# Ledger of designs, part 127: peptides against a protein of PDB entry 4ASU

Target 1, 270 residues: chain A of PDB entry 4ASU
Amino acid sequence: ATLKDITRRLKSIKNIQKITKSMKMVAAAKYARAERELKPARVYGVGSLALYEKADIKTPEDKKKHLIIGVSSDRGLCGAIHSSVAKQMKSEAANLAAAGKEVKIIGVGDKIRSILHRTHSDQFLVTFKEVGRRPPTFGDASVIALELLNSGYEFDEGSIIFNRFRSVISYKTEEKPIFSLDTISSAESMSIYDDIDADVLRNYQEYSLANIIYYSLKESTTSEQSARMTAMDNASKNASEMIDKLTLTFNRTRQAVITKELIEIISGAA
Target 2, 83 residues: chain B of PDB entry 4ASU
Amino acid sequence: FTFASPTQVFFNSANVRQVDVPTQTGAFGILAAHVPTLQVLRPGLVVVHAEDGTTSKYFVSSGSVTVNADSSVQLLAEEAVTL

## One batch from the design tools (peptide; made by RFdiffusion4, then SolubleMPNN)

Design b2_p16_4_s1 (from b2_p16_4, 6 letters changed)
Fold by OpenDDE base, seed 3:
Structure b2_p16_4_s1 (fold): chain B 270 residues (1-270), chain C 83 residues (1-83), chain A 16 residues (1-16)
Amino acid sequence: as target 1 above (270 residues)
Amino acid sequence: as target 2 above (83 residues)
Amino acid sequence: EELERKREELNELLAK
């Protein structure tokens, strides 16, 4: 590499380092907000899931239609956030297919589609875009829930896959169940609940779905911002190391050029 | 007893004496060992009666209430405000 | 083109 090439590369990396440092700060601010907003959202979401855990709702084996909802965002540069969800989705889809079930996929966030488009394009029902620019609201979750319910796909059981926030340095990809109205209505374990009006149950299910989606979005967002902060920090450190290496290379190359020039002068070949 | 909105937690696994909720089918009181039920909230007043005799009032917009067999209750409102 | 190059460089830094 010429001195010019090395200098250009150095300049580029230094500029990138500035960007990564800035992005780290932005991610840190967003993380702090997300973590604060996750606290009530977790109570709310876990509360919504309590019924399914306590009632132990099971889908009959003869029911074959399964929906997978992957939750991420449109934004990159956040480490393995998207790939982790996609990996879990692929694994789940493969397992379900092996069990003879029909699998359809919904992506929340464009990154899921980007990763799975080639291999699972035929299984995609819909992808929700414009996710991750702003903190998710319950309204956003409601829109997704409504779209799902109105999609015309009559699934029996589903799975929502998202990254659950653990700490600033840790998240875990998890799965929570989604049940259709028919599955809930027909579940034997629901018999202990008093006669529930069909309309009430329908509305309840709509809220439940929205609640779970909202919860997943909040977990995902917090995990994403934390991961982005870490990724940007790592990038900044890597940039620093590369700058040091390139600087050494530059110095060595400069000395070589000087030596060459001296030889040319001495030899008269200049 | 858990009472929360997407943005605020009012009660988290708390022991309460009674919760009065406005449901689409009518208002009812949730007492200890209430039969399991699922209901949808209508806009209205929620009244929480604490064990110490204090009462708290809330206005909720919509949502759901779940009473489980283990006597756990989840009151989940889209919007809720303290009165 | 320059932005794409920078993006690639950033990706390289993120992959290390």
Scores: peptide ipSAE 0.165, ipTM 0.919, DockQ to the pose 0.014
Fold by OpenDDE base, seed 1:
Structure b2_p16_4_s1 (fold): chain B 270 residues (1-270), chain C 83 residues (1-83), chain A 16 residues (1-16)
Amino acid sequence: as target 1 above (270 residues)
Amino acid sequence: as target 2 above (83 residues)
Amino acid sequence: EELERKREELNELLAK
């Protein structure tokens, strides 16, 4: 590589490093907000899941329609956030198919679609775009829930897959169950809940779904911002190392050029 | 007893004496060992009676309330404000 | 072209 080539590369990497540092700061700010907003959202979401956990709602084996909701975002540069969700979705879909179940997929965030489109395009019901530009609101979750319920797809049970936030350096892809109204109403364990009006149960389920989706979005957002912050930090460090290496190469190359020129002068070969 | 909105937590696994909730079928009081039930909230007044005798009032929008067999209660409102 | 090159370089830095 010529001195000119090395200089060009150095300039490029330095510019990228500035960008990654800036992106890190932006991600850090978004993470701080997301983490604050996750605290109440987690209590709210876990509260919504409590019924399903305590009632031990089971779907009969003869029920074949299964819905998978993958939750991520539209934005990249956040490590394995999207691939982790997609991987688990693929695994779940394969397992369900092997069990003879019909599988449909909903993607929250365009990245899910981008990863799964080639292999699972026929299974997609809908993809929600414009996720991740702003913090998710309960209104956003309600829209998703409503769209799902109005889709006409009569699933028996489902799975919502998202990244649960653990710490700044850790998230885990998790799955939570989603049940249809019919599944809930027919569950033997629900018999202890006396005189539940059908309309009440329907409305309750709508809230439950919205609540769970909201919770998943908040967990996903926090995980994503944390992962992005880490990714940008790593990129900045890698850039620094590369700059150091290239600088050394530049210095060595420069010395070699000077030496060659001196030899040519001394030898009279010019 | 857990009482939360998407943006705020009022009670988290707290012990309370009684919670009065506004539901679509009517207002009812949740006491210790209340029978399991599921209800949907209507806009109205929530009153929490603490064990120490303190009473707190809240206005809630729509949402849900769950009373489980283990006597745990989840009150989840879309919006809630302290009165 | 310059943006694409920068993106590629960024991806390389992220993969490390």
Scores: peptide ipSAE 0.165, ipTM 0.914, DockQ to the pose 0.013
Fold by OpenDDE base, seed 4:
Structure b2_p16_4_s1 (fold): chain B 270 residues (1-270), chain C 83 residues (1-83), chain A 16 residues (1-16)
Amino acid sequence: as target 1 above (270 residues)
Amino acid sequence: as target 2 above (83 residues)
Amino acid sequence: EELERKREELNELLAK
């Protein structure tokens, strides 16, 4: 490698390192906010899921339509956040297909579509874009829920897959159930609940869906920002190491060039 | 008893004497051993009666309330404010 | 072209 090549590479890596450091700081700020906002969101979301856990709602085997909702974002450079969700979506889709179920997919965030487009294009109902630029709100979740309910796809049960935040250094891809109105209304375990008006149940289910989507978005966002912060930190460190190596190479190469020039002068070959 | 909005938690697995909630079918009080039910909230007042006799009032918008067989209650409002 | 190069370089750094 010539001095020019090394210099160019050094300049490039140094510039990238500045970017990664900046992105780390931005991610850190967003993470801090996301983590604060996740606390109430988790209580809210877990509270919404309590019914399904306590009622132990089961979908009859003859019901074949399954909806998979993958939750991530549009934004990359966050480690395995998107691939983790996509991997679990693929696994779930394969398992359901093997069980003779019809599987449809909704992607929250464009990255899910990007990863699964080639292999699962026919199964996609809709992809929600413009996710991840700002913190998700309940309004956002409601829009997604409404669009899903208005999609015309009549699923029996579903799975929402998202990254649950554990700590700044850890997240876990998890799955939570979603159920159609018909499945909830027909579930034997729901018999213990007093006569529920059909309209009430419908509205309840709409809120439940919005609630779980909101919860998943908050978990996902927190996980994503944390992962991005880590990824950018790692990139910055890797850049630093590469800069050090290239600097050493540069110095050695520079000395060699100087030596060569001196020899040429001494030998009269210049 | 859990009472939360997307942005704020008011009660988390707390023991309370009674919770009055505004539902689309009317306001009702949730007592200990209330029958399991699902309801949708209408805009109105929530009153939480603590075991110590204190009462707290909240205004809520839309949302849901769940009373489970194990006496757990989830009151989930889209928006809620302390009064 | 420069942006693509930078993206590639960034990806390389992230992969290490």
Scores: peptide ipSAE 0.158, ipTM 0.919, DockQ to the pose 0.014
Fold by OpenDDE base, seed 2:
Structure b2_p16_4_s1 (fold): chain B 270 residues (1-270), chain C 83 residues (1-83), chain A 16 residues (1-16)
Amino acid sequence: as target 1 above (270 residues)
Amino acid sequence: as target 2 above (83 residues)
Amino acid sequence: EELERKREELNELLAK
C-alpha cells in the first residue's frame, strides 16, 4: 500500500469514527428516555398479561390458526435485535407447521419483513412500517391492535415475539401469548369469571391486545437503543484500534520511502 | 392491587381495603376476596381505600379492571390522574 | 461510490 492509500484509509476511518461516536450519543439519549418510560410500561404490560397467566387459557387442539407477531423496528445498526426476533419467529413458525397449524405472520417494523420475506412471504398478513423513529405511544399500539382485529384473519391463538430489556448490555427475546375473543370466551378456565357480558369481553380483549402490543414496543425500543449504543461504542473502539494500526503502518512506510530515496541519492541512481 | 396507566404507576402489588371503580355497567367496589370478574372502565372516579384508612382519588379515562381468583386486581387505565 | 465504500467500511467495523 502506498502512503497515499494509507492516508486515504486513515481519513476514511477517522470520519467513520466520528459518525459512530455521534450515533452512540444519540442512541444513549434515546436509551435513557426509553428506559425511563419502560418502568411504568412494564408494570402496565405485566399487569395486562396477568389474566392469561392466572386463567391458564388453553386453545383446543382442533383449532389450527395461529398468528405470530414479531416486534422490532425499521432501523438498523443495532446488533442482533432484528435477527433475534426473526430467528424465534422462524422457529415458532416451523414448530407450529409441524404440528399441523396454519401460521400467519405480522411484522411490526420493516426489518422483520426484510429478513423473512424470502422464506415466509406467503405467510405475511401485514407489516407495520415507520416504527422506531419516535418513541411508541399507547395510541400507536392501539392503532396496531385495531388493525389486527379488523384484518379479517380469524386466528385462534397467537404469539407476540419481542426483545425484553434486561440491562444496558443484555436483552432476551421472549414470547407472550395472544388469544382470540372466541378462544377466551370458550375457555373453561374463564367460567370462574362471573357475569361477563359479551360486549364487555370484546372491549376488554381490545384493550388487552393494545396493552400487550404497547408493552412489547416499549421493551423492544429500550432493547434496541441499548444495543445500538453498544454497537456504536464497539465500532468506535474498533475504529480507534484500526487507526493506530494504520498509523504505525504509515510511519513504517514513510521511513522506508525516505530510506529508499536516500539510497537513490547516495547511489546516484536517481 | 396494581393500578397503572401506560405512563404512570399508582399502585404496584399493594394491599388495599377497597377500590371503587367506574365501569360501563356501573360503579362498584372491589373488596377483599371479591369474586373474579372482568370489567371495562368508563370515564370516572376511582377511589382507593388503603388499609390505614386513607383514601386516594383518581380520574380515569378508560381501560380495564381484572379481579382474579387469587384476589389479585389489575386496574389498567389508558389515562389516569391523581385528584 | 464513496458512500458505498464508507458503508462497507462501517459494516466491517461493526462486524468486528
Scores: peptide ipSAE 0.160, ipTM 0.919, DockQ to the pose 0.013

Design b2_p16_4_s2 (from b2_p16_4, 9 letters changed)
Fold by OpenDDE base, seed 2:
Structure b2_p16_4_s2 (fold): chain B 270 residues (1-270), chain C 83 residues (1-83), chain A 16 residues (1-16)
Amino acid sequence: as target 1 above (270 residues)
Amino acid sequence: as target 2 above (83 residues)
Amino acid sequence: DEKKKAIEKLRELLAK
């Protein structure tokens, strides 16, 4: 490689490093906000899931319709955030299909569709786009919940798959159950709950779905920003190492050129 | 007893004496060992009676309340403010 | 075009 080529490459990598550093800072700011907003959201979301854990709601085996909701975003450059969710969605879909269930998929965020389009296109009901530009609100979750409930797909049971935030360096892909109104209403374990009006139960279930979606979005967002921050940090380090290597190569090549020129001068004077 | 909105936590697994909640069917008090129930909140006042005798008041917009068999209570409001 | 190239190079750096 000529000195010119090395210089061009150095300039390019230095520019990339500036970009990655900038992106890291942006991700860090978004992460800090997301983490703060996750604290109450987690209490809220876990509280909403408490009923399902305590009531031990079981779906009858004869019920065949299963809904999988994958939660991520539209934005890339965040490590394995999207692939982790997609992987678990694929695994769950395969297991359910093997059990004779009908599986439909909803993607929250365009990246889910991008990953699963070729293999699962026929199973997709809807993909929600424009996820990840701003922090998710309860209103956003409510819109998603409403769209699902009005989709006309009558699922019996479902799974919401998302990345739960653990720490700045760790997330875990998790699955939480969602149940249809009919499944909850018919569950034997629900008999202990006193005379619940059907309208009340319907409204309750709508809130529950929105609550769970909101919770999943907050966990996903925090995980994503953390992962992006880490990815950008790693990229910046890799760029730094490459700059160092190229700088050494440049110096060596420069010395070689000088030496060659000196030899040519000496040999030509002879 | 857990009382939270999407953006704020008021009580997290706390022991309380009584919680008065506004529901679509009317206001009712949740006491210790209340029968399991599910209700939807209407806009109104939530009153939390602590074991020490202190009373806290909140306004809620909507949401849900769950009383479980284990006496755990989840009050989840869409919006809530301290009064 | 330059932004696209930069993103592509960034992806390459993230994959190493």
Scores: peptide ipSAE 0.157, ipTM 0.907, DockQ to the pose 0.014
Fold by OpenDDE base, seed 3:
Structure b2_p16_4_s2 (fold): chain B 270 residues (1-270), chain C 83 residues (1-83), chain A 16 residues (1-16)
Amino acid sequence: as target 1 above (270 residues)
Amino acid sequence: as target 2 above (83 residues)
Amino acid sequence: DEKKKAIEKLRELLAK
């Protein structure tokens, strides 16, 4: 490689390192906010899921329509955040298909669609884009919930797959159940709940769906920002190492060029 | 008893004496060992009666309330403010 | 275009 080539590469990597450092700082700020906002969201979301856990709602085996909601974002450069969700979605879809279930997919965030479009395009109902630019709000979750409810797809049971935040260095891809109104209404375990009006139950389910989506978005966002921080830090370190290597190469090449020039001068071949 | 909005937690697994909630079917009080039920909140006043006799008032916009068989209660409001 | 190239290079750096 010529000195010019090495210099160009050095400049490029240095610029990238500046970008990664900046992105790390931005991700750090977003992470700090996301973590603060996740605290109440987790209480809220876990509270919403409490019914399903306590009531032990089961879907009859004869019911075949299953919905998978994958939650991520539109934004890349966050390690395995998107691929982890997609991997679990694929696994779940395959397992359900093997069990004779019909599987439909909703993607929250464009990255899910981007990963799964080739293999699962026919199973997608809708993909929600413009996710991850701003912190998710309950309004955003409500829009997604409403769209799902109005989609006309009559699922029996579903799963929402998202990355649950553990710590700044750890997340876990998890699955939580979603149930249709019909499934809840027909569940034997719900018999202990006294005189639930059908309209009340419908409205309750609308809130429940919005609640779990909101919760998943908050978990996902926090996980994503944390992962992005780590990714940017790693990228910065890798860039630093590459800069060091290229600098050594540059110095060696420069010495070689100088030596060559000296030889040419001494030999009179110039 | 858990009472939260998406952005704020008011009670987290707390023991309370009574919670008065505004529902679409009417206001009702949730006492200890209340029968399991699901309700949807209407905009209105939530009153939490603590075991020590103190009362706290909240305005909620909408949401849900769940009373489980284990006497746990989840009051989840879309928006809530302390009054 | 430069940003896209930078992002691509960044992805390469992240893959190591």
Scores: peptide ipSAE 0.124, ipTM 0.907, DockQ to the pose 0.014
Fold by OpenDDE base, seed 1:
Structure b2_p16_4_s2 (fold): chain B 270 residues (1-270), chain C 83 residues (1-83), chain A 16 residues (1-16)
Amino acid sequence: as target 1 above (270 residues)
Amino acid sequence: as target 2 above (83 residues)
Amino acid sequence: DEKKKAIEKLRELLAK
């Protein structure tokens, strides 16, 4: 490679490093906000899931319709955030299919569709786009919940799959259950909640769904921003290493050129 | 007793004496060892009576309240403000 | 356009 080629490559990598550093800072700011907003959201979301845990709601085996909701975003450059969710969705879908269940999929964020469209296109009910530019709100979750409830798909049970935030360096892909109104109403364990008005139960279920979706979005967002920070940091380090290597190559090449010129002068071949 | 909105936590696994909630079927008080129930909140006043005798008042927009068999209570409001 | 190119190059760098 000529000195000119090396210099051009160095300039390019240095520019990339500047971009990755900038993106890291942006991700850091978004992470700080997301983590702060996750604290109450987690209490809220876990509180909503408490009924299902405490009542031990079970779906009868004869029920065959299963909904999978994958939660991620539209934004890339965040490590394995999207692929992790997609992988678990695929695994769950395969297991359910093997058990003779009908599986439908909802994607929150365009990246889910991008990964699964070739293999699971026929199973998709809807994909929600424009996720990840702004922090998710309860209103956003309510829209998703409403769309699901109005989809006409009468699922018996479902799974919402998302990345739960653990720390700035760790997340875990998890699954939480979603139950239909009919499943909740027919559950034996719900007998202790007798005399609940049908309209009340329906409204309760709508809130529950919105709550769980909201919670999942907040966990996902925090995990994503953290992962993006890490990815950008790693990219910056990789760029730095490449700059160092290219700089060494540049210096060696420069010395070789100088040596060649000196030999030409000494030999009188000029 | 847990009382939260999506953006704020008011009580997290706290012990309280009584919680008065506005529901679509009517306002009722949740006491210790209340029977399990599910209700939907209507806009109105929530009153929390602490064990120390202090009373806190909140306005809520909508949401849900759950009383479980283990006496745990989850009050989840879409919006809530301290009065 | 420069930002898009930079992102593509970044993806390449992250894949190495």
Scores: peptide ipSAE 0.122, ipTM 0.899, DockQ to the pose 0.015
Fold by OpenDDE base, seed 5:
Structure b2_p16_4_s2 (fold): chain B 270 residues (1-270), chain C 83 residues (1-83), chain A 16 residues (1-16)
Amino acid sequence: as target 1 above (270 residues)
Amino acid sequence: as target 2 above (83 residues)
Amino acid sequence: DEKKKAIEKLRELLAK
């Protein structure tokens, strides 16, 4: 490599490092906000899920329609965030299919579709795009919930798969159940909740779905921003190491060029 | 008793004496060992009566309230403000 | 888009 080539590479990597550092700062700011907003969202979401845990809602085995909702975003450069969700979606879909269930998939965020479109295209009902540019709101979750309910797919049970935030360095892909109105209304364990009007139950279920989606989005966003921050930090460090290596190469190459020029001068003077 | 909105937590697994909630079927008071029920909130006032006698008032928009068999209560409002 | 291109370029450079 010529001195010019090395210099060009150095300049390029330095520019990349500036970009990755900037992206790290942006991700850090988004992470801080997401973490703050996750605290109440978690209480809210866990509160919504409490019914399903306490009522021990079971779907009859004869019910075959299962919905898988994968929650991620449209944005890359966040490590294994999307692939982790997709991997668990694939595993769940395979397990359900092996059990003789019909599986349909909804992707929240374009990255899920990007990963699964070739292998699971026929199972996709809808993909929600434009996720991850702004922090998710309850309004966003409500829109998604409404679209799901109006999709025309009458599922019996569903699974929402998302990354739960643990710490700045750790997330875990988790699954939470989603139940159809019919499944909830027919569940024997719900008998203790008697005298519930059908309209009330429908509205309740709509809120429950919106609540869990909102919760999943908040967990996912926090996990994603943290992972992106880490990825950008790693990229910046890698760039720094490369700059150091190239600088050493530059110095060695420069010395070699000087030596060659000296030899040519000496040889030409003979 | 848990009372939260998507953006704010008012009570988290707290012990309270009574919670008055506005529901679509009517306003009712949730006491200790209330019968399990599911309700949807209508816009209105939530009144929380603490064990110490303190009363707190909140305005809620919409949402849900769950009373479980274990006497746990989840009041989840889409929007809520302290009055 | 420029940021994405830059990071892709960095990944390519690091893989080499």
Scores: peptide ipSAE 0.111, ipTM 0.908, DockQ to the pose 0.013

